# Designs tried in a protein design run: peptides against a protein of PDB entry 5EIB. Part 330

Target 1, 366 residues: chain A of PDB entry 5EIB
Amino acid sequence: VDLEPGTMDSVRSGPFGQIFRPDNFVFGQSGAGNNWAKGHYTEGAELVDSVLDVVRKESESCDCLQGFQLTHSLGGGTGSGMGTLLISKIREEYPDRIMNTFSVMPSPKVSDTVVEPYNATLSVHQLVENTDETYCIDNEALYDICFRTLKLTTPTYGDLNHLVSATMSGVTTCLRFPGQLNADLRKLAVNMVPFPRLHFFMPGFAPLTSRGSQQYRALTVPELTQQMFDSKNMMAACDPRHGRYLTVAAIFRGRMSMKEVDEQMLNVQNKNSSYFVEWIPNNVKTAVCDIPPRGLKMSATFIGNSTAIQELFKRISEQFTAMFRRKAFLHWYTGEGMDEMEFTEAESNMNDLVSEYQQYQDATAD
Target 2, 366 residues: chain A of PDB entry 5EIB as posed
Amino acid sequence: VDLEPGTMDSVRSGPFGQIFRPDNFVFGQSGAGNNWAKGHYTEGAELVDSVLDVVRKESESCDCLQGFQLTHSLGGGTGSGMGTLLISKIREEYPDRIMNTFSVMPSPKVSDTVVEPYNATLSVHQLVENTDETYSIDNEALYDICFRTLKLTTPTYGDLNHLVSATMSGVTTCLRFPGQLNADLRKLAVNMVPFPRLHFFMPGFAPLTSRGSQQYRALTVPELTQQMFDSKNMMAACDPRHGRYLTVAAIFRGRMSMKEVDEQMLNVQNKNSSYFVEWIPNNVKTAVCDIPPRGLKMSATFIGNSTAIQELFKRISEQFTAMFRRKAFLHWYTGEGMDEMEFTEAESNMNDLVSEYQQYQDATAD

## One batch from the design tools (peptide; made by RFdiffusion4, then SolubleMPNN)

Design b2_p29_1_s4 (from b2_p29_1, 21 letters changed)
Fold by OpenDDE base, seed 5:
Order: structure tokens, then sequence, then C-alpha cells
Structure b2_p29_1_s4 (fold): chain B 366 residues (1-366), chain A 29 residues (1-29)
């Protein structure tokens, strides 16, 4: 789904464009112009019914509908505005189904779109209420990985999207291979989300290796385990050491000893015990899939529900507040039928979320 | 009450949105 036709042509012409049904391509003509309110209230509202018709048709064709998975950007007008409208409409129609998202967070290092803090804040407000699981993929973190770890001097959207794809492939491993931990979306939510509003995940992937270093890197279970918990391998720009893990899932792929994985996972928990909450028993889950990712002998994917995710929301909130105090570009949103109070409500709800994460970070076992 | 004022503002915003959508549909014809 897009409000711009050119994006759909790029998907169709891509190496996998043929895997999608032509009738499932829904697109507008005018775009959202990087405005959440255009995506959510005007241009997107004109198109949403056509998208819902496709969603219904595909849902009816499912033998066992678990839920929905959305991939969207929170910086742009379409992904943020129309994406969250679609989430709301699907939630209204399918209240008992899981809503899962891969939400790409904006970064000033990657985009010059001045209104991204508004689009992101307005989106987070919707995601807090209408999603069950949200993978936070931060363009800040992706850029830093590309530059520092992958040694790319000028990271492109293609380079960032490659990391997104690797992460999505990693976190969906258990859904794609029967008999694994978190084999369904609901079980993932039960294992990862101890509190309904605290459903924002920090994904991570190992190995992340520069092209020049690939030949010299031995991939071992200890190295994968260590790198998977390294802040430099997180796809969200948060330091896990500044918070506490509520829950963790580790997904290993490739031929390896389950015993060695369990030993290394125990060792990393013991070494980092101060970065876990002590009052959630068995909060680390491990899965091993014998099927490696394409081009690797083994990998590890991390899913962390950490109170450190508040750093991401604080960054967005600070940028939002700096713009909103100046009333910068508000007329673009109010012109689409938005009220200025919707900004204040979205900011308030995001700040409440930050406060909730901080509360559970500071909580001790009685 | 603050709740009634919020509901009235929300309703007014929804009406404005419907009018904007209608106007845009008429301009695209």
Amino acid sequence: as target 1 above (366 residues)
Amino acid sequence: SRRKEREERYKKSQEKRKELIKKRKEEKK
C-alpha cells in the first residue's frame, strides 16, 4: 500500500515483485507529502476502504488467521498516517487478532524531513493503543551500524533496508518453522509483553560484519551470543545498559549444539544480571532453528523488551517539543482537519509510556 | 466538563475532515 504510485512500480519491478498478487496493490495518486494528517485523515482516509477490502479478502482465505503484520515508516506521511489509520481500522474489525508492526523510526542523519518528529509522535500514540507487538527499527541505529560496523562511508537507504530485511527475517524465524519457540504471534506476545502498553521491542542481529572482515571472522556460539547482546548490534538506538530487560528472546539459526547455546545464554544472563529485572521469572527465551539464513553458517537474532527503549521515545519527544513550542508547520496538519490538541495528547501518551518504562526499571522485587 | 469539550472538538474535527474529503473528491472529478 502506498499513496505514491512510483513506489508500487519499484516493488513490482523488484526481484520479488511477482510474489504479490496484482489485485493486492493499493495505491493513491497524490501522496501524503510527509504529512501524517494527510495519511491519516484525508488522502489515506480516501484509500483505506480499498485496502480494507483486500485485507478482508486475504483474511477470509486464511485457514487460521493469527493476526496482521504491518511494515511502515513513522517519519513519512503514508507509513505513519495511513499505516496507523489502517491499524486502527483493522483493530476495530478484528479486535481478537494480534496486531504486529515493524516500525521504522526516523533519524535526522538519514532524512531532511523537518516534520518527522510530528509524524513519529502521532504514530507512537496510535501504536501504544492499537498494536500488540512493535519492533522498533531505528534509522539512527541502522545508520550507525552501516557507518561504524559495516564501514560504509555513505550509507544508503538500500544499505539500511538490507539490515531491516535481515532483522525481519530473523524475528520471523519462529513463525516460519514449526515446533519453535514463539511459533505464533499470540505466544510471542505472551512471552514478550508482560504489560500491555510495554510492547515495543529492540531487535538485534548477529553477525554484523564488514565486507573486508568476513573472511577472518569465525562464527561461534559464544561470539554470536556476545554480539547479540552488544548495544552496537541493536537495531534501535538505545543502550540496554541504561535500562533493564523485562523480557528477551534469542533466536539462533544454523547447526549448533543446543547445550552450548543454553550454556552461553546462561553465561550472558549471569554476566549482565544487573540489566534484567529480577521479578519476572524465566524472562529469557531461547530458540534454535537448524536452518541457517542465506549466505551464513549461523546467526543469532535478538528481541529485547527493555526499559532502555525510553531513550528512543525521549529523543523523538525532545524533537517534537522543540518544533511544537514554535508551532512550526502546524498549519499543514490543521489544514487537514487535525486539532492542535491531538499533538498534545500524542505527546502526553508518549511521555506516559516513558514514565511507565522508568517505573518498571526502578521496580525491585519485594 | 473537559470531557464534553474534548468530545465536541473531536466531533468538529471529524466533520471538518469529512467536508475536506468531500471537497477533494469533487475537485478530482
Scores: peptide ipSAE 0.303, ipTM 0.852, DockQ to the pose 0.232
Fold by OpenDDE base, seed 2:
Structure b2_p29_1_s4 (fold): chain B 366 residues (1-366), chain A 29 residues (1-29)
Amino acid sequence: as target 1 above (366 residues)
Amino acid sequence: SRRKEREERYKKSQEKRKELIKKRKEEKK
């Protein structure tokens, strides 16, 4: 789905365009122009019914519909505005199904689009209310990984998208292979989301190696485990050491000893015990899939529900507040039928979310 | 009450959105 036809033509003409049904390509003509309000209230609202018709058709074809998975950017008007409209409409029609998102967070290091803080804040407000699980994929963290860890001098969108694809493949491993822990979206939500509003995850991936060092690195379970918990491998721009993990899932892929994985996972928890909440028992889940990812002997994917994710929301909130106080570009949104109070409500809800994470960070076992 | 004023503003905003969508649909025909 897109509000721009050129994006859809690029996907259709691409190497994987043939894997999608032609009738499942729904697109507009006018685009959103990086305006959340165009995506959510005008251009997107004209297109949403045709998207819902396709969603219904595909949902009816499912033997067992677990829920929905959306991948979108929170910086752009289509992904943020129309994406959150679609989430809201799907939630209204399918209130008992899981809503899962891969939400790409904007960064000034990657995009010069000045209104991204508005689009992100307005989107986070919708995600807090209408999603069950949200993987936070931060363009800032992806850029920093590409530059510092992968030693790419000029990271491209292709390099960032490769990390996103590896992460998405990792976190969905348990959904795609039978007999795994968290084999459905609902079980994942039960294990990862102890409090309904605190459903924002920091994903991580191992191994992350520069092209020059790949040939010399023996991949071991201890190295994967250590790297997976390293703050430098997080796909969200927050430091886990500044917060506490509420819940963690680790997904190992490849031929390895389950016993060795369990031993290393216990060792890393014990070594980092100060970074876990003490009052949630069995809050670390481990899965092993014998099928490695393409081109690797083994990998580990990390899913963290950490109170440190508040750093990401604080960054967006600070940028939002600095723009909103000046009423910068507000006429672009109000011209599409928004009220200024919708901005204040979205900011307030995001600040409440930050406060909730802080409260659980400071909570001790009684 | 502040709640009623918010509900009235939201309703007016929704009506304005419907009119804008209608106008754009008419301009595209």
Scores: peptide ipSAE 0.176, ipTM 0.792, DockQ to the pose 0.226
Fold by OpenDDE base, seed 4:
Structure b2_p29_1_s4 (fold): chain B 366 residues (1-366), chain A 29 residues (1-29)
Amino acid sequence: as target 1 above (366 residues)
Amino acid sequence: SRRKEREERYKKSQEKRKELIKKRKEEKK
C-alpha cells in the first residue's frame, strides 16, 4: 500500500513483484508529502476502505488467522499516518487478533525531513495503544551499523533496507518453519510482552561483517552470541547497558549444536546478569532452526524487550519538543483537521511510556 | 469538565476532517 503510485510500480517491476497478487496493490494518486495528518486524516482516509476490503478478502482466505504484520516508516506521511490509521481500523474489526509491526524510526542522519519528529511522535502514540508487538528498527542505528561495522563510507537506503530485510527474515523464522519456539504471534507476545504497553522490541542480527572481512571469519556459535548481545549490533539506537532486559528471544539458524547454543546463551546471561530484571523468571528464550539464511552458514537474530528503549523515545521527544515549542510547521497538520491538543496528547503518552520503562528498570524483587 | 471540553474539541476536529475530505473529493471530480 502506498499513497504514491511510483513506489508500487518499483515493487511490481522488481525481482519479487510477481509474489504479490495484482489486486492486492492499493495505491493513491497524491502522496502524503511527509505529513502524518495527510496520511491519517485526508489522503490516507480516502484510500483506507479499499485497503480494508483487500485485508478482509485475504483474512477470509486464511485457514487460521493469527494476526497482522505491518511494515512502515514513522518519518514519512504514508507509513506513519496511513499506516497507523490502517492499524486502528484493523484493530477495530479484529480486536482478538495480534497486531505486529516493523516500525522504522526516523533519524536526521538519514533524512533531512524536518517534520519527522512530529510524524514519529504521533505514530508512537497510536502504536502504544493499537499494537501488541512493535519491532523498533531505528535508522540511526542502521546508519551507524553500516558506517562503523560494515565500513560503508556512504550508507544508502539499499544498505539500510538490507539490514531491515535480514532482521525481518530472522524474527519471522519461527513463524515460517515448523516445530520452533514462538511458532505463532500470540506465543511471541506472551513470551516477550510482560506488560501490554511495553511491547517495543530492540532487534539485532549476527553476523554483521564488512565485505572485506567476510572471507576471514569462521562463523561460530560463541561469536554469533557475543555479537548478538553487543550494543553496536542493536538495530535500535540505545545501549542495553543503560537499562534492563524484561525479556529476550534469540533465534539461531543453521546446523549447530543445541548444547553449544544453550551453553553460550547461559554464559552471556551470567556475564550480563546485571542487565536483566531478576523478577521475571525464564525471561530468555532460545530457538534453533537447522535451515540457514541464504548465503550464510549460520546466523543469530536477537529480540530484546529492554527498558533502554526509552533512549530512542527520549531522542524523538527532545526533537519533537524543540519544534513544538516554536509551533514550527503546525499549520501543515492543523490544515488537515488536526488540533494542537493531539500533539500534546501524543507527547504526553510517549513521556508516560518512558516513565513506565524507567519504573520497571528501577524495580527490585521484594 | 476538562474531559467534556476534550471530547467536544475532538468531535469538532473530526467534523472538520470529514468536511475537508468531502471538499477534496468534490475538487477531484
Scores: peptide ipSAE 0.190, ipTM 0.796, DockQ to the pose 0.238
Fold by OpenDDE base, seed 1:
Structure b2_p29_1_s4 (fold): chain B 366 residues (1-366), chain A 29 residues (1-29)
Amino acid sequence: as target 1 above (366 residues)
Amino acid sequence: SRRKEREERYKKSQEKRKELIKKRKEEKK
């Protein structure tokens, strides 16, 4: 789904364009112009019913509908505005189904789009209320991984999207292969989300490989485990050492010893015990899938629900506040039928979320 | 006018959002 036809043509003409049904390509004629309000209230609102018709048709064809997965950017107008409108509409129609998102967080290191803090804040406000699970994929973290870890001097969107795709493949492993921990979206939510509003995840992946570097590196289970818990491998720009894990899931892929995985997972928990809350029992879950990802012998994917995720929201909030105090570009949003009160509501809800994470960070077992 | 239609869409969206938020808060009590 896009408000611009050109992006859809690129997907359709791509090597994987044939995987998608032609009738499931819904697109507008007028883009959102990086404006959340165009995506949510105007251009996106005109297209959303056509998207919902496709969603209904595909949902009716499912033998067992678990829920919905949305991949979107929070910096742009379409992904942020129309994406959150679509989430709201799907939630209204399917209130009993899981809403999962892969939400790409904006960064000034990656994009010069000045209004990204507005689009992100307005989106986070919707995600807090209308999603059950949100993977925070931060363009800042992806850029830093590409630059620092992968030694790419000029990271491209292609390099960032490679990390996104590897992470998405990793976290969806349990959904695609039988006999796994978190075999459905609801079980994942039960295991990962102890508090309904605190459903924002820090994903991580090991091994980190650049686009085109199919390194058939024989990684060991200890190396995968150590890399997976390294703050430098987090796809969200926050340091887990500045917070506490509420819950963790680790997903290993490839032929490995379950015993060795369990030993290494116990060792890493013991080594990092200060970074876990002590009042949530059995808060680390491990899965092993014998089927490796394409081009790798082994991988590990990390899903962390950490109070350190507040650093990401604080960054966005600071950028938002700096613009909003100046009333910068507000006329672009108000011209689409928004009120300034909606910005204040979104800012307040994001600050409340930060405060909730801080409260659970400071909580001790009595 | 296109502006009035936008304002009506905005208002309807806000009302629905408030109703959903209220309902979800009630279901969690």
Scores: peptide ipSAE 0.034, ipTM 0.567, DockQ to the pose 0.039

Design b2_p29_2_s1 (from b2_p29_2, 11 letters changed)
Fold by OpenDDE base, seed 5:
Structure b2_p29_2_s1 (fold): chain B 366 residues (1-366), chain A 29 residues (1-29)
Amino acid sequence: as target 1 above (366 residues)
Amino acid sequence: MPRRAPHPGVKLTQEQLERQKEILSRIAP
């Protein structure tokens, strides 16, 4: 789905364009112009019914509908505005289904779009209320991984999207292969989300290796485990050491010893015990899938529900507040039918979410 | 106890509610 036709042509002409059914390409003509309000109230509102018709048709063809998965950017008007409108409409029609998102967070290092803090804050407000599980994929973190870890001098959107695709493939492993832990979206939510509003995940992937060092790297379970818990491998720009893990899932892929995985997972928990809450029993889950990802002998994917995710929301909130106090660009949103009160409500709800994460970070066992 | 009532948005399953109760019973007041 896009509000611009040119994006759909790029997907169709791509190496995998033929995997998608042609009738499932829904697109507008005018675009959102990086404006959340255009995506949510005007251009996106005109297109949303056509998307819902496709969603209904695909849902009716499912033998067992678990839920929905949305991939969107929170910086752009289409992904943020229309994406959150679509989430709301799907939640209204399918209230008993899981809403899962891969939400790409904006970064000033990657985009010059001045209104990204507004689009992100307005989107987070919707995601807090209308999603069950949200993978936070931060363009800040992706850029830093590309530059520092992968040794790419000038990271491109192609390089960032490669990390996104690897992460998405990793976190969906248990859904795609039988007999795994968290084999369905609801079970994942039960295991990962102890409190409904605290459903924002920090994903990570291992191995991450520069092209120049690939030939010298042994892929071992200890190295995967160590890298997976390294703050530099997180796809959200948060340091887990500044917070506490509420819950963790680790998904290993490839031929490896389950015993060695369990030993390394126990060792990393014991070494990092201060960074876990003590009042959630069995809060680390491990899965092993014998099928490696394409081009790797083995990998590990991390899913963390950490109170450190508040660093991401604080960064967005600070940028939002600096713009909103100046009333910068507000007329672009209000001219599309938004109330100025919606900005204040969104800011308040995001600050409340930060306060909730901090409260559980500071919570002690009885 | 978390002072703020959860916002009414996300309908919890029975299993999620039971897990939440178990967790909350382990947190100091």
Scores: peptide ipSAE 0.297, ipTM 0.750, DockQ to the pose 0.225
Fold by OpenDDE base, seed 4:
Structure b2_p29_2_s1 (fold): chain B 366 residues (1-366), chain A 29 residues (1-29)
Amino acid sequence: as target 1 above (366 residues)
Amino acid sequence: MPRRAPHPGVKLTQEQLERQKEILSRIAP
């Protein structure tokens, strides 16, 4: 789905374009112009019914519909505005199904789009209410990984999207291969989300190696485990050491000893015990899939529900507040049918979410 | 507007901890 045809043509002409049904390509002509309101109330609202018709048709063809997965950017107008409209409409029609998102957070290091903090804040407000699970993929973290870890001097969207695809492949491993922990979206939600509003995940991937170093590194289970818990391997620009883990899932892929994985996972939990909440028992889950990713002998994917995710929301909130106090570009949103009150409500809800994470970070067992 | 969930207390009660255990135990095979 897009409000521009060019993105759909790129997907259709791509190496995997043939895996999608032609009738499932729904697109507009005018785009959202990086405006959430245009994606949510005007251009996106005109297209949403056509998308819902496709969603219904595909849902009716499912023997057992678990839920929905959306991949979108929160910086642009289409992914943010139309994406959150679509989530709301799907939630209204399928209230008993899991809503899962891969939400790409904007960064001024990656894009010069001045209104991205508005689009992100308005989107987060919708995601808090209408999703069950949200993987926070932060363009700031992706850029920093590409630059610092992968040693790419000028990271491209292609380089960032490679990290996104590796992460998405990792977190969906348990859904795609039988006999794994979190084999369905509902079990994932129940294991990862102890409180309904606190459903924003910090994903991570190992190994992250520069092209020049790939030839020399034998990957081991201890190295994967250590890298997976390293803040430098997180796809969200938050330091887990500044918060506490509510829940963690670790997904190992490749031929390895389950015993060695369990030993290393116990060791890393014990070393990092101060960074876990003490009042959630068995809050670390481990899965091992014998099937490695393409081109790797082994990998580990991390899913963290951490109170440190508040650093990401604080960054967006600070940028939002600095623009909103000046009423900068508000007329572009209000001209599409938004009320100025919707900005204040979105800011307030995101600040409440930050406060909720902080309270659970500071919470003790009685 | 959905009522915002009340902010959690700084201390979790024993009942809340037991409910958390029960929620998590229903998922453990």
Scores: peptide ipSAE 0.238, ipTM 0.631, DockQ to the pose 0.068
Fold by OpenDDE base, seed 2:
Structure b2_p29_2_s1 (fold): chain B 366 residues (1-366), chain A 29 residues (1-29)
Amino acid sequence: as target 1 above (366 residues)
Amino acid sequence: MPRRAPHPGVKLTQEQLERQKEILSRIAP
């Protein structure tokens, strides 16, 4: 789905374009112009029914519909505005199904789009209310990984998208291979989300490898475990050491000893016990899949529900507040039918979420 | 305790509600 035809033509002409049914390409002509309100109330609202018709048709063809997975950007107008409209409409029609998202957070290091803080804040407000599970994929973190860890002088969207693809492949491993922990979206939600609003995840991946690096150093289980918990391997721009983990899932891929994995996972928890809440029992889950990712002998994928995610929301909130106080570009949104109150409500809800994470960070066992 | 009622959007399963109650019973007031 897109409000611009050119992105759909790129997907259709791409190496995987033939995997999708031609009738499942739903697109507009005008685009959202990086405006959330165009995506949500005007251009996106004109297209949403055509998307819902496709969603219904594909849902009816499923033997067992678990839920929906949306991949979108929160900085643009289509992914943010139309994406959150689509989430709302699907939630209304399928209230008993899981809503999962891969939400790409904007960064000034990656994009010059001045209104991204508005689009992100308005989107986070919708995600807090209408999603069950959200993977926070932060362009700030992806850029920093490419630049600092992968030593890329000029990170490209291709480099960022490689990290996103590796991470998405990692976190979906349990859904794609039989006999795994968290084999369905609902079981993942039960294990990872102790409180409904606190459903934003920090994904991480090890080993970090650049596109075109043929020298895959064979890592050991101890090295994978250590790297997976390193803040430099997180795809969200927050330091886990500044917060506490509510829940963790670790997904190992490749041929390895389950016993060695369990020993290393216990060791890393014990060494980092100060960074976990003590009042959630069995809050770390481990899965091992014998099938490695393509091109690697082994990998580890991290899913963290951490109170440190508040750093990401604080960054967006600070940028939002600096623009909103001066009413910068506000007329572009109000001209599409939005009220200034919706901005204030979205800011308030995101600040409430930050306060909730802080409250549980400071909570002690009785 | 966060003062606001659980926002109406995300319907918890019975298993999620039971887990939440168990967790909340372990947190100091």
Scores: peptide ipSAE 0.287, ipTM 0.737, DockQ to the pose 0.264
Fold by OpenDDE base, seed 1:
Structure b2_p29_2_s1 (fold): chain B 366 residues (1-366), chain A 29 residues (1-29, ends at bonding distance)
Amino acid sequence: as target 1 above (366 residues)
Amino acid sequence: MPRRAPHPGVKLTQEQLERQKEILSRIAP
């Protein structure tokens, strides 16, 4: 789905364009112009029913509909505005199904789009209320991984999207292969989300290795485990050491000893015990899938629900506040039928979310 | 105790509600 036709043509002409049904390409003509309000109230609102018709048709064809997975950017207008509109409409129609998102967070290091803090804040407001699980994929973290870890001097969107793809493949492993932990979206939510609003995940992937060192690196379970818990491998620009993990899932892929995985997972938890809450029993889950990802002998994917995610929301909030205090560009949103009050509500809800994370970070065992 | 009641968010399943009650019972007031 897009409000611009050119993105759909790029997908169709791409190496995987034939995987998608031609009738499942729903697109507009005008785009959202990086405006959340265009995506949510005007251009996106005109297209949403056509998308919902496709969603219904595909949902009816499912033997067992678990839920929905949306991949979108929060910095743009379409992914943010229309994406959150679509989430709300799907939630209204399918209130008992899981809403999962892969939400790409904007960064000034990656994009010069001035209004991204508005689009992100307005989107986060909707995601807090209408999603069950949100993987926070932060363009800042992706850029930093590409630059520092992968040794890419000038990271491209292709390089960032490669990390996104690896992560998405990793976190969906349990859904795609039978007999795994978190084999359905509902079970993932039960394991990962102790509090309904605190459903924003820090994903991570291992191995991350520069092309120059890739040939010299032995892939071992200890190295995967160590890298997966390294703050530099988080795909959200947060330091887990500044917060506490509420819940963690680790998904190992490839031929490895389950015993070795369990030993290494226990060791890393013990070494990092100060960074876990003590009042959530069995808050770390581990899965092992014998099928490696394409091109790797083994991998590990991390899913963290950490109170450190508040650093991401604080960054967005600070950027939002700096613009909103000046009433910068507000007329672009209000001109699409949006109320200025919705900005204040979105800011308030995001600040409340930050406060909730802080409260549980500071919570002690009884 | 959490100083603020969690705002109503996504509808919890019964399993999630029981887990939440168990968790909340372990947090100092």
Scores: peptide ipSAE 0.332, ipTM 0.768, DockQ to the pose 0.214; fails the geometry check

